# Peptides against a protein of PDB entry 7PB4, part 66

Target 1, 105 residues: chain A of PDB entry 7PB4
Amino acid sequence: KMLNIKEYKEKLLSTLGEFLEDHFPLPDRSVKKKKKNIQESSVNLITLHEMLEILINRLFDVPHDPYVKISDSFWPPYVELLLRNGIALRHPEDPTRIRLEAFHQ
Target 2, 218 residues: chain B of PDB entry 7PB4
Amino acid sequence: DALQMAVGYFEKGPIKASQNKDKTLEKHLKTVENVAWKNGLASEEIDILLNIALSGKFGNAVNTRILKCMIPATVISEDSVVKAVSWLCVGKCSGSTKVLFYRWLVAMFDFIDRKEQINLLYGFFFASLQDDALCPYVCHLLYLLTKKENVKPFRVRKLLDLQAKMGMQPHLQALLSLYKFFAPALISVSLPVRKKIYFKNSENLWKTALLAVKQRNR

## One batch from the design tools (peptide; aimed at target 2 C89 G123)

Design b2_p21_4_s1 (made by RFdiffusion4, then SolubleMPNN; from b2_p21_4, 10 letters changed)
Fold by OpenDDE base, seed 3:
Structure b2_p21_4_s1 (fold): chain B 105 residues (1-105), chain C 218 residues (1-218), chain A 21 residues (1-21)
Amino acid sequence: as target 1 above (105 residues)
Amino acid sequence: as target 2 above (218 residues)
Amino acid sequence: MAEQQLRLMVEELVILTAELQ
């Protein structure tokens, strides 16, 4: 039973990865080139998959403080997407922190 | 079931023929209160009772008691909240009931199954900031709901106007800080770097109940 | 449609993760 659940989780993670690449890809780096003066914050944006992984891990690793700090690597549209869909919640005392919704509770 | 009878009483209203209307009402209120605090209420029961509490069908004292026991067993339906807000628009509930509702909404926010329709009510909640009694709780609710698309120049102006009127209230500062996070170009004012955002403890009324709900759903 | 599917997938992942803990 436990093995089957683990295998299913791994399969679902893979499927989610593919799904996110198809439907929610990162913006091509090419679009940033034209407007000169925006400091190229060379911040490597993480994928939505990586963002979700961080949020899920935090939810279970630190259940008493399941919040993740929004870094510059978090693409703002992804943050908005997660908040819009009730997948993530904002910290009540710190707008720079978000948590995953505790769907298991 | 005693709870079903109690809910049915509130839904259908008092049967005309009962000589002891007040005793019957109190019995059913106590039944709802006892179950809600012990076990929580089903989403369907909350849907019915929340609607009743805000409809003006009963007196303020009864509505207040009902609203205080709107504790979920598991989840609250977003539709129930939307219906409840629709009653706020009609204005049949007291000011104290409105305050209690916003406190409840903040306290129970995490137990609401969906937020999509509630997010569409953003403009209505924002308009309620003008009510001095509601303002602290509405700010907290808006802090939970606010997205980048909600941060508009006219709303920034309204918040700054409210701050000018009411002073630098912690709840207004919290909301403004969030607005600045989403749209720094719209807020030129230096906001004090508060490490901790302080809202009024809306949860205090339900703290024990919320802990129990979280424990049952683990 | 895609956003709804995303929610469902994340929900399932959270549930599965909880079952493995």
Scores: peptide ipSAE 0.664, ipTM 0.399, DockQ to the pose 0.336
OpenDDE base, seeds 1, 2, 4, 5: peptide ipSAE 0.644, 0.643, 0.643, 0.647; ipTM 0.601, 0.603, 0.607, 0.607; seed 4 fails the geometry check

Design b2_p21_4_s2 (made by RFdiffusion4, then SolubleMPNN; from b2_p21_4, 10 letters changed)
Fold by OpenDDE base, seed 5:
Structure b2_p21_4_s2 (fold): chain B 105 residues (1-105), chain C 218 residues (1-218), chain A 21 residues (1-21)
Amino acid sequence: as target 1 above (105 residues)
Amino acid sequence: as target 2 above (218 residues)
Amino acid sequence: MHELLLREMVEELVILTAELQ
């Protein structure tokens, strides 16, 4: 039983990864919008897959405080995507913190 | 060949310069329809055309006609179905196109090469039960897809709530019966034991074509 | 665009993760 669930989870993760790469890729760096002065914030954006992994892990690792602080590595459109779809929720007192929806509760 | 030119037309889109865009479109559409109904389409052709039908690249009438001729010569790629489902999420297709897609998916279910990824879309299909127009066909699809691992307490509750709202629909009863088979402890309600499983005949649109496909692949 | 599917996949993933604890 547990093995089957684990295998199914792994397959789902793989499928999710492929799905995210195909439909929610990070913006290609090639749109050099010539605006000179934006300091190349050297911050590497994380994939939506990585973002979801962080949120899922936090939900289960720290269930009493399942919120993740939004870092500069979080691409704003991904945050908005998760929020508008009810996948994530903002902290009621701190808009810089988001949690994954507790779909299992 | 004529089919490759037709598929290429739909893939690349109409070349700007043709004054007779509608006549050209109709010509290529008829070519696809003729081949699909006579011989079926290759998996690659279905992959291309199915995506086009659901992408919103063309109008609803064209998309409907393309979708109606998504008849396999042999198999349909699971990847094509996954991509198609992804397009349903974009909301660029009409409600009628969604219904037709689910009918198509049920009708062509046995011709899909693999089911592993489709099974992972179980939750998406289950969410579509809330659409009254889709519900009968989604129930049929879920009946084909449901495994023991899919039968969860929250899904049982949703089905019972849906039954309370919509009444005792034959398609809901069929799905609930399957759920009770896999997880009898989750469904305390007495289901009518003796009702023949009844789904709307989604395959009726393709019945003749499907018989021909089965005969060619024997 | 594929936002509903994303939600459903994440929902299922969360449920599965909970079942493995």
Scores: peptide ipSAE 0.657, ipTM 0.441, DockQ to the pose 0.617
OpenDDE base, seeds 1, 2, 3, 4: peptide ipSAE 0.656, 0.655, 0.657, 0.659; ipTM 0.447, 0.450, 0.441, 0.446; seed 4 fails the geometry check

Design b2_p21_4_s3 (made by RFdiffusion4, then SolubleMPNN; from b2_p21_4, 10 letters changed)
Fold by OpenDDE base, seed 4:
Structure b2_p21_4_s3 (fold): chain B 105 residues (1-105), chain C 218 residues (1-218), chain A 21 residues (1-21)
Amino acid sequence: as target 1 above (105 residues)
Amino acid sequence: as target 2 above (218 residues)
Amino acid sequence: MKELELRLMVEELVIITAELQ
């Protein structure tokens, strides 16, 4: 049973990865918005897959404080995507923190 | 058929060359409305039009009118409902459209051919309880959908928290009572015994049409 | 449709992950 669940999890992760790459890719950096003066803070945006991984890990690693601080690496549209779909929740007192919904509880 | 032309118009969109786009739209919308209220719509027509109403392809007024005439002749395909819910996730529809959709979903619940896939969307519907405008209708929907397997500790906590925030709302109490029925160990709080469950009458918009549908299918 | 699918996939992933802990 446990082996089958692990294999299924791996398959699901793979499928999710492919799904995210196909349907929710990061925007191409090529839209040089000519706004000259904003220092291109070279903040590398993480993929939605990486974001979900962070959120899932935090949910299980720190179940008493499952919130992750939104960093500059979090593409705002991804954050909003997760929130509007009920996948993630904002911290009630700190809007800069989000958690994954505890679907397992 | 005038209905086929109307549905086709909404599906394909306005042909570029028509100077009277608004008049054409209104004509087709009235055609759909007339047929829907008189005879109901086929499952295929509902599939097309329901998706259009929620896709944001047209303005809110048009979407509202389309959604109001999503009256089945016989049945609604579960797949159509799933697709519709998928559009709700995209967020291109107005809050009023969302409310109307949930009202529609409750009103038309018995006409949906299957519930297996809709039951898989339980978590999505449950998340919509946080929307104050949706909450009464979502509670009603969840009351219809809830099975023992859906009653989880985190959902109980969320409902109790919502009750603490919103007060003892009849629709929320109804859902909590059902939860307590399925999982009494999860709800330690004494719930008022209500003899009658009162939900907002979601059917009011379609009551006459639904009666007509039921009469035709007898 | 894609966003709903995303939710369902994540929900399933969370449930499965919990079963493995």
Scores: peptide ipSAE 0.580, ipTM 0.751, DockQ to the pose 0.604
OpenDDE base, seeds 1, 2, 3, 5: peptide ipSAE 0.575, 0.578, 0.576, 0.569; ipTM 0.746, 0.752, 0.745, 0.732

Design b2_p21_4_s4 (made by RFdiffusion4, then SolubleMPNN; from b2_p21_4, 11 letters changed)
Fold by OpenDDE base, seed 1:
Structure b2_p21_4_s4 (fold): chain B 105 residues (1-105), chain C 218 residues (1-218), chain A 21 residues (1-21)
Amino acid sequence: as target 1 above (105 residues)
Amino acid sequence: as target 2 above (218 residues)
Amino acid sequence: MHEQLLRLMVEELVIITAQLQ
């Protein structure tokens, strides 16, 4: 039973990864090269897959404080996407923190 | 109408007050079966019943019987198919129901009104290749869906790895041949020149019904 | 529609992950 669930989880993660790459890719970094002088701190945006992994891991690793601080690596449209779809929730007192929805509870 | 009453029963669920729930369910299921095989179902009826079959609202036996009766009178809505795929993600349906769904999807593919949204689910279907029970039918579906833009290096690697694991399966070879056609530079391996593409006859369950649908729509 | 699929996939992933703990 547990082996089958692990295999199913891995399959689901793989499926999700491919789905996210195809439908929710990061914006092409190519557009920002032309404007000159502003030291735009080259904040490496993380993929939506990586963002979901962080949120899932936090939900299970720290269930008493399942919130993740929104960093500059979090692409704002992804945050909005997760919130709009009820996949994530904002912290009631700190809008800079989000949690994954506890679908298992 | 008996069909409307049957569809309404499945949609709303059993009325609590009926002492003989099983007889009522069987009556409505037979009504759907009779109409579907004789005349086909309207797109709206398929939308309702297909979602019910995959939602886990009823037992696997009932869901299987409903899914076998998803025979269109004319067309199937693409939206119904996308909703059905969404239910596959929720995992409330059995493995056998998933296999039957992919067989149904391949068999009914030409009766789906549009393919734009289904084509966007390409990555989801491709990931389902890892399921040994689904793999033959998913390969057939992907063979119908694959465009040049879908043929990416990572998918080629995954198909070759799958071939290394499973051997030279006819359905996998068919898909690889199509990939090589679209992107010959990505597939350096010599593929056997197969004159005929062989997929498992997924349509066998509906062969007679599909012939009848085609005759009525001529 | 893709957003709905995303939710369903994440929901399932959370449920499955909970079963492994």
Scores: peptide ipSAE 0.664, ipTM 0.490, DockQ to the pose 0.292
OpenDDE base, seeds 2, 3, 4, 5: peptide ipSAE 0.628, 0.649, 0.638, 0.663; ipTM 0.646, 0.626, 0.643, 0.441; seeds 2, 4 fail the geometry check

Design b2_p21_5 (made by RFdiffusion4)
Pose (drawn by RFdiffusion4):
Structure b2_p21_5 (pose): chain A 91 residues (1-28, 43-105), chain B 212 residues (1-189, 196-218), chain P 21 residues (1-21)
Amino acid sequence: KMLNIKEYKEKLLSTLGEFLEDHFPLPDVNLITLHEMLEILINRLFDVPHDPYVKISDSFWPPYVELLLRNGIALRHPEDPTRIRLEAFHQ
Amino acid sequence: DALQMAVGYFEKGPIKASQNKDKTLEKHLKTVENVAWKNGLASEEIDILLNIALSGKFGNAVNTRILKCMIPATVISEDSVVKAVSWLCVGKCSGSTKVLFYRWLVAMFDFIDRKEQINLLYGFFFASLQDDALCPYVCHLLYLLTKKENVKPFRVRKLLDLQAKMGMQPHLQALLSLYKFFAPALISVKIYFKNSENLWKTALLAVKQRNR
Amino acid sequence: EHEALLFQKVQELVIVTAELR
C-alpha cells in the first residue's frame, strides 16, 4: 500500500512539475519558480499545522500569488496581507 | 451520404462571408436534425458534432441547435463526454451553451455506454458549483453521478459552505442528502429538479428509454 | 483549462502527501 502511494505521489509530482513549467513559466530581483512556491506552501502546511502562513517576499511573483488565490489554492490571512496559506484539501 | 456531407461541412468550420452560405448552413443543420429527430444519430457523428458545438467555432445559434439535436440512435461514447468536459474547461463556450450541455448530460445519462471515466471528472463537475447559473444543473448531474468514493471531506465542507451562502436550496438539499447517505460520519444532512424537462424526448428515444 | 488542471493536480498532491504522514 505504501509503495503504491509513493509511486503515485512521485508520478503526480513529476507530471505536475512538467505541467507547471509548460504552462506557467517565469517572465525571463530574483524570482523563484512556482514549483518552489508550491513546495514552500505544502511544507509549511504540514510542518506548522497551527500556523501555515508564509510571508510574501519580493521573490514571490505577484501573478503567481494572484493565480493561486483565484483558483482556490492559496488563501489570504484575515488581517495580515503579507501572509498566505495553502488550502487544506486533506480535511 | 446526406448526413456525412453536413458532418464534413461542420468539420470544415465556419467559412467566408455569406453570399449563399446562410442557406447552405441551414440546409446542413436541417438535414442533421431531421436525421436526429427521425431515427437518431450514431456515436461517431455525435462525438464529432457535440465537440464542434462546444468549441468556439460557429455562433451561438448553431451550437444551440446542434446541442438540441444531439439524440443518439443507440449509445453515446464516454470519450466524447470527456472531450466535451475538456471543451467546457477551455472556457470559450457560452453560458447558455453550458447550461444546455448540462441539461443534455442529465437527460442522456442512461445512454452513455460507460460512466466510470465520466465519474473520474467528478472534480471538474464539482468545481462548477461556484457558478450560480450552473448550480442547479450541476447539482442534478452530481446527484446521478455521485458514488461513495466521491464523498470526500473537502467536498462536504465546501457544499456546506455553499448551502450556508445560498440557503437550503432544493438541489443543494438533494445532493447533501445523498452525501449524508454515503457518509453520515462526515455530516448529518432524487428526485425532482427544476428545469429538468427533457428537451430531447423524441418518440424513438422514448421507446429506447422504456426498453432501458 | 490549465488553471482547472492545476487546481486538480495540487488538490491531489496535498491529499497524497497527507496520507504518507

Design b2_p21_5_s1 (made by RFdiffusion4, then SolubleMPNN; from b2_p21_5, 9 letters changed)
Fold by OpenDDE base, seed 5:
Structure b2_p21_5_s1 (fold): chain B 105 residues (1-105), chain C 218 residues (1-218), chain A 21 residues (1-21)
Amino acid sequence: as target 1 above (105 residues)
Amino acid sequence: as target 2 above (218 residues)
Amino acid sequence: MAEELLRLMVEELVILEAELR
């Protein structure tokens, strides 16, 4: 039984990864508008997959404080996507923190 | 059943011939209150009763009691909320009823089935920030609704002007902090890093009922 | 449709994670 659940989870993660790449890719960095002096804020944006992984892990690793601080690596449209679809919730007292919805509860 | 009879009474209005109109009204109101607090109301019942409460068909006391018992069994229809907001625009309800509605809307926000049409009403809610009585609750609602697309230069200016007028209110600071998060270039002012956002606890009126709804829907 | 499917997939993933933990 546990083996089957693990295999199913792995399959779902793979399917989710492909789905996210197809439907929710990161914007191409290619519009290097050459304006010289804007310090390339070398903030590496994380994928939506990585963002979800962080949120899921936090939900289970720290169930009493399941909130993740939004970093500069979080692409704002992804944050909005998760919030508007009820996948994530904003902290009631801190707008810089979000949690995953506890679907298992 | 008793609830259907009560809802039907409010929908159709008082039958002319009843000598004891006030006793009949009170009986039906108590029936709605008892069911709402015990079991919650169906989405259809909320649709009917919420419309009645904001239409001005009954007196302010009755409308207030109806609005206080708009507790869902499961969900609230977005259409019911849109209709309710339309009645706010007509201006037939009292200022106290408007405040109560915004408190209700914040408290019941998670029970509304969809948010698409409510998000289109963003501009209407934002305009209501100028009402000092509504401002705390509207800020809380906007805190729940605001997307990056809603953060415009003219709205930032209006919020800063409002802050200059009424001071650094916690609810306004919460909304400004969210605006700064979405559009940091539009807000040059250093906002105090408040670790805690304090909204007026709109949920307090329905806290026990909301806990019961959440327990039944688990 | 894609956004709804995303929610469903995440929901299922959370449920599965809970069963494994």
Scores: peptide ipSAE 0.677, ipTM 0.438, DockQ to the pose 0.344
OpenDDE base, seeds 1, 2, 3, 4: peptide ipSAE 0.647, 0.656, 0.677, 0.654; ipTM 0.647, 0.636, 0.426, 0.648; seeds 3, 4 fail the geometry check

Design b2_p21_5_s2 (made by RFdiffusion4, then SolubleMPNN; from b2_p21_5, 10 letters changed)
Fold by OpenDDE base, seed 3:
Structure b2_p21_5_s2 (fold): chain B 105 residues (1-105), chain C 218 residues (1-218), chain A 21 residues (1-21)
Amino acid sequence: as target 1 above (105 residues)
Amino acid sequence: as target 2 above (218 residues)
Amino acid sequence: MAEQQLRLMVEELVILTAELQ
């Protein structure tokens, strides 16, 4: 039973990865080139998959403080997407922190 | 079931023929209160009772008691909240009931199954900031709901106007800080770097109940 | 449609993760 659940989780993670690449890809780096003066914050944006992984891990690793700090690597549209869909919640005392919704509770 | 009878009483209203209307009402209120605090209420029961509490069908004292026991067993339906807000628009509930509702909404926010329709009510909640009694709780609710698309120049102006009127209230500062996070170009004012955002403890009324709900759903 | 599917997938992942803990 436990093995089957683990295998299913791994399969679902893979499927989610593919799904996110198809439907929610990162913006091509090419679009940033034209407007000169925006400091190229060379911040490597993480994928939505990586963002979700961080949020899920935090939810279970630190259940008493399941919040993740929004870094510059978090693409703002992804943050908005997660908040819009009730997948993530904002910290009540710190707008720079978000948590995953505790769907298991 | 005693709870079903109690809910049915509130839904259908008092049967005309009962000589002891007040005793019957109190019995059913106590039944709802006892179950809600012990076990929580089903989403369907909350849907019915929340609607009743805000409809003006009963007196303020009864509505207040009902609203205080709107504790979920598991989840609250977003539709129930939307219906409840629709009653706020009609204005049949007291000011104290409105305050209690916003406190409840903040306290129970995490137990609401969906937020999509509630997010569409953003403009209505924002308009309620003008009510001095509601303002602290509405700010907290808006802090939970606010997205980048909600941060508009006219709303920034309204918040700054409210701050000018009411002073630098912690709840207004919290909301403004969030607005600045989403749209720094719209807020030129230096906001004090508060490490901790302080809202009024809306949860205090339900703290024990919320802990129990979280424990049952683990 | 895609956003709804995303929610469902994340929900399932959270549930599965909880079952493995």
Scores: peptide ipSAE 0.664, ipTM 0.399, DockQ to the pose 0.345
OpenDDE base, seeds 1, 2, 4, 5: peptide ipSAE 0.644, 0.643, 0.643, 0.647; ipTM 0.601, 0.603, 0.607, 0.607; seed 4 fails the geometry check

Design b2_p21_5_s3 (made by RFdiffusion4, then SolubleMPNN; from b2_p21_5, 9 letters changed)
Fold by OpenDDE base, seed 5:
Structure b2_p21_5_s3 (fold): chain B 105 residues (1-105), chain C 218 residues (1-218), chain A 21 residues (1-21)
Amino acid sequence: as target 1 above (105 residues)
Amino acid sequence: as target 2 above (218 residues)
Amino acid sequence: MKEQLLRLMVEELVILTAELQ
């Protein structure tokens, strides 16, 4: 039983990864508008998959404070996507924090 | 059933011949209240009753009672909310009904099935910030709705002007903090790093009912 | 449709993760 759940979870993670790559890719960095002096804000944007992983891990690792601080690595459209769809919730007291919805509760 | 008869009464209006119109109205209102608080209402029942509550068909006391029992069994249709907002524009409802509606909308926000059309109403909600009675609840609603695309220079100016007029209200600071998060270059003013955002607890009126809805939908 | 599917997949993933703890 537990093995089957683990295998199913792994399969779901793989399917989710493919789905996210196909439908929610990061914007191509290719619009290098050559404006010289804008310091290449070398902020490595994380994938939506990585963002969800962080949120899921936080939900289970710290259930009493399941909120993640939005960093510069969080692409704003992904944050909006998660909030709009009820996948994530904004902290009522801190707009810079979001949590995953506790679907298991 | 008793609920269908009650909803039908509100939809069709009082039958002319009933000598005891007030007793009949009270009976049907109690039926709706009892079902709503016990089980919640279906999306279709909310669509009908919410429209009635905001149309001005009945008196303010009746409309207030109907609006207070707009508790979903599962979901609220976005279309019902859009229709409700359209009635707010017509201005047939009292100021107290408008306040109650915004409180309801904030409390029930998570139970609304879609938010695409509600997001298009952003400009309407933002304009309602100028009403001192609505402002706390509208700030909370906008805090839930605001996207980066909504953060415009003219809206920042309006929020800062509003803050200058009414002072550093917690609900306004919460919204400004969110605006600064999306567009830091538009807000040159150092906002106090308030660790806590305080909205008026709109949920308090429905807290027990919302807990019951969440438990039934689990 | 895509956004709804995303929600369902995440919901299921959360439930499965909870069952494994």
Scores: peptide ipSAE 0.667, ipTM 0.429, DockQ to the pose 0.355
OpenDDE base, seeds 1, 2, 3, 4: peptide ipSAE 0.651, 0.643, 0.669, 0.651; ipTM 0.617, 0.632, 0.420, 0.624; seeds 2, 3, 4 fail the geometry check

Design b2_p21_5_s4 (made by RFdiffusion4, then SolubleMPNN; from b2_p21_5, 9 letters changed)
Fold by OpenDDE base, seed 5:
Structure b2_p21_5_s4 (fold): chain B 105 residues (1-105), chain C 218 residues (1-218), chain A 21 residues (1-21)
Amino acid sequence: as target 1 above (105 residues)
Amino acid sequence: as target 2 above (218 residues)
Amino acid sequence: MAEQLLRLMVEELVILTAELQ
């Protein structure tokens, strides 16, 4: 039973990865609008997959404070996507913190 | 079913021939209250009763009692909420009913099935910030609804003007902090780093019922 | 459609993760 659940989870993670690449890719960095003085804020945006992984891990690692601080690596449209769909919740007292919905509870 | 008879009474209105209209009204109102607090109401029952509570069909006391028992069994339809907001525009409900509705909307926000149409009403809710009685609850609602695309220069100006008029209100600071998060270039003012956002606890009226709803839907 | 499917996939992933703990 546990082995089957683990294998199913791994398959779901793989399918989710492919799904996210197809439907929710990061914006192409290629629009180098040549305006010189935009400091290339070298902030590497993380994928939606990586964002979900962080949120899931935090939910289970720290269940009493499952909130993640939104960093500059979090692409704002992904944050809005998760909040809009009820996948994530904003902290009631801190707008810079979000949590994954506890679907297992 | 006693609940179906009660809902039907509110929908169709009092039958003319009832000598004891007040006792009949009270009986049906108690039936709705008892079921709502014990089990919650179906989405269809909420659709009917919420519309009645805001239409002005009954007196303010009855409308207030109906609105207080708009507790879902599972979900609230977004269409019911949009229809309810349309009644707020007609202005047949009291100021106290409007306050109660916004408190209810915040408390029940997570139980609303969809948010797409509610998000289109953003401009209507934002305009209601000018009402001093509504402002705390509207700020909380906007805190839940606000997306980056909603953060416009004219709305920032209106919020800053409102802050100049009303002072440093915790609920307004919460909304401004969210606006600054989405559009830091639009808010040059150093907002005090308040570690805690404070909204009036709108859920207090329904706290026990909401706990029961969450427990039943687990 | 894609956003609804995303929610369902994440929900299932959370449930499966809880069962493995």
Scores: peptide ipSAE 0.663, ipTM 0.432, DockQ to the pose 0.342
OpenDDE base, seeds 1, 2, 3, 4: peptide ipSAE 0.546, 0.547, 0.660, 0.547; ipTM 0.724, 0.731, 0.403, 0.727; seeds 2, 3, 4 fail the geometry check

Design b2_p21_6 (made by RFdiffusion4)
Pose (drawn by RFdiffusion4):
Structure b2_p21_6 (pose): chain A 91 residues (1-28, 43-105), chain B 212 residues (1-189, 196-218), chain P 21 residues (1-21)
Amino acid sequence: KMLNIKEYKEKLLSTLGEFLEDHFPLPDVNLITLHEMLEILINRLFDVPHDPYVKISDSFWPPYVELLLRNGIALRHPEDPTRIRLEAFHQ
Amino acid sequence: DALQMAVGYFEKGPIKASQNKDKTLEKHLKTVENVAWKNGLASEEIDILLNIALSGKFGNAVNTRILKCMIPATVISEDSVVKAVSWLCVGKCSGSTKVLFYRWLVAMFDFIDRKEQINLLYGFFFASLQDDALCPYVCHLLYLLTKKENVKPFRVRKLLDLQAKMGMQPHLQALLSLYKFFAPALISVKIYFKNSENLWKTALLAVKQRNR
Amino acid sequence: SLEEKVLYQKVQELVVVTAEM
């Protein structure tokens, strides 16, 4: 069961990364890829389940943040505009 | 053959400015509906015309008439439905066309050969609940399509939030009752749906439904 | 759009699978 889940996870992650690079590229400060942004969000969601918010830095491309906000992937902090969290799809 | 000429004409897409082209388009569309309302269309022709109508090609009236004449002689391929969902995801489709398509998918549900690959698109179907113009028809479709495996906690939570936003709507209540039946531990709380008139009820389709 | 919806589906599945592991 574990190995099956692992194979599925790795396949999903690789295909997701390819899809992101194909359909959500950077334009050319130092910006990070959308993949790294999603990785930071996913890591913070499980590492700190009581505070899954990450600060928005200058490396976050505003179009990516807005994209994640429009599609119900990322959620804004009720008071602090510089923080965003990942939607807890697992619950 | 008389119908294949119209299928090819619709596959060629819209043509130049109209000198006599309006009459040509009308003749081809009349031929298709005559065949559809007499004895029905085959799976291949349906696969072609449904996806042509759900694409950006041709105006709204042509797509509406094509959808209203999508009556199967036998069965409907599921791959055609998958491509139709994909065309809906493209977004170059009219709202009224989307409503008509969901009505058609509800009406033609028992005439799709397989439904497992369609159930795999449960997520795309569920995401359309945000749109309050598609909400009743999407709820009617999910009432038919929902299995036990589809009742995930996230969807229960989002459906409860949508109930709180819109109120206890009939279609939302029916879908929530189905979810309760499938997963009572995730939440506490088929049949009549408004605007569920079968627009595609020909006599032969009626005999086939009774034979079903 | 299509790409946005596909992205949503893939991210939703990844979050759910990560939670299982």

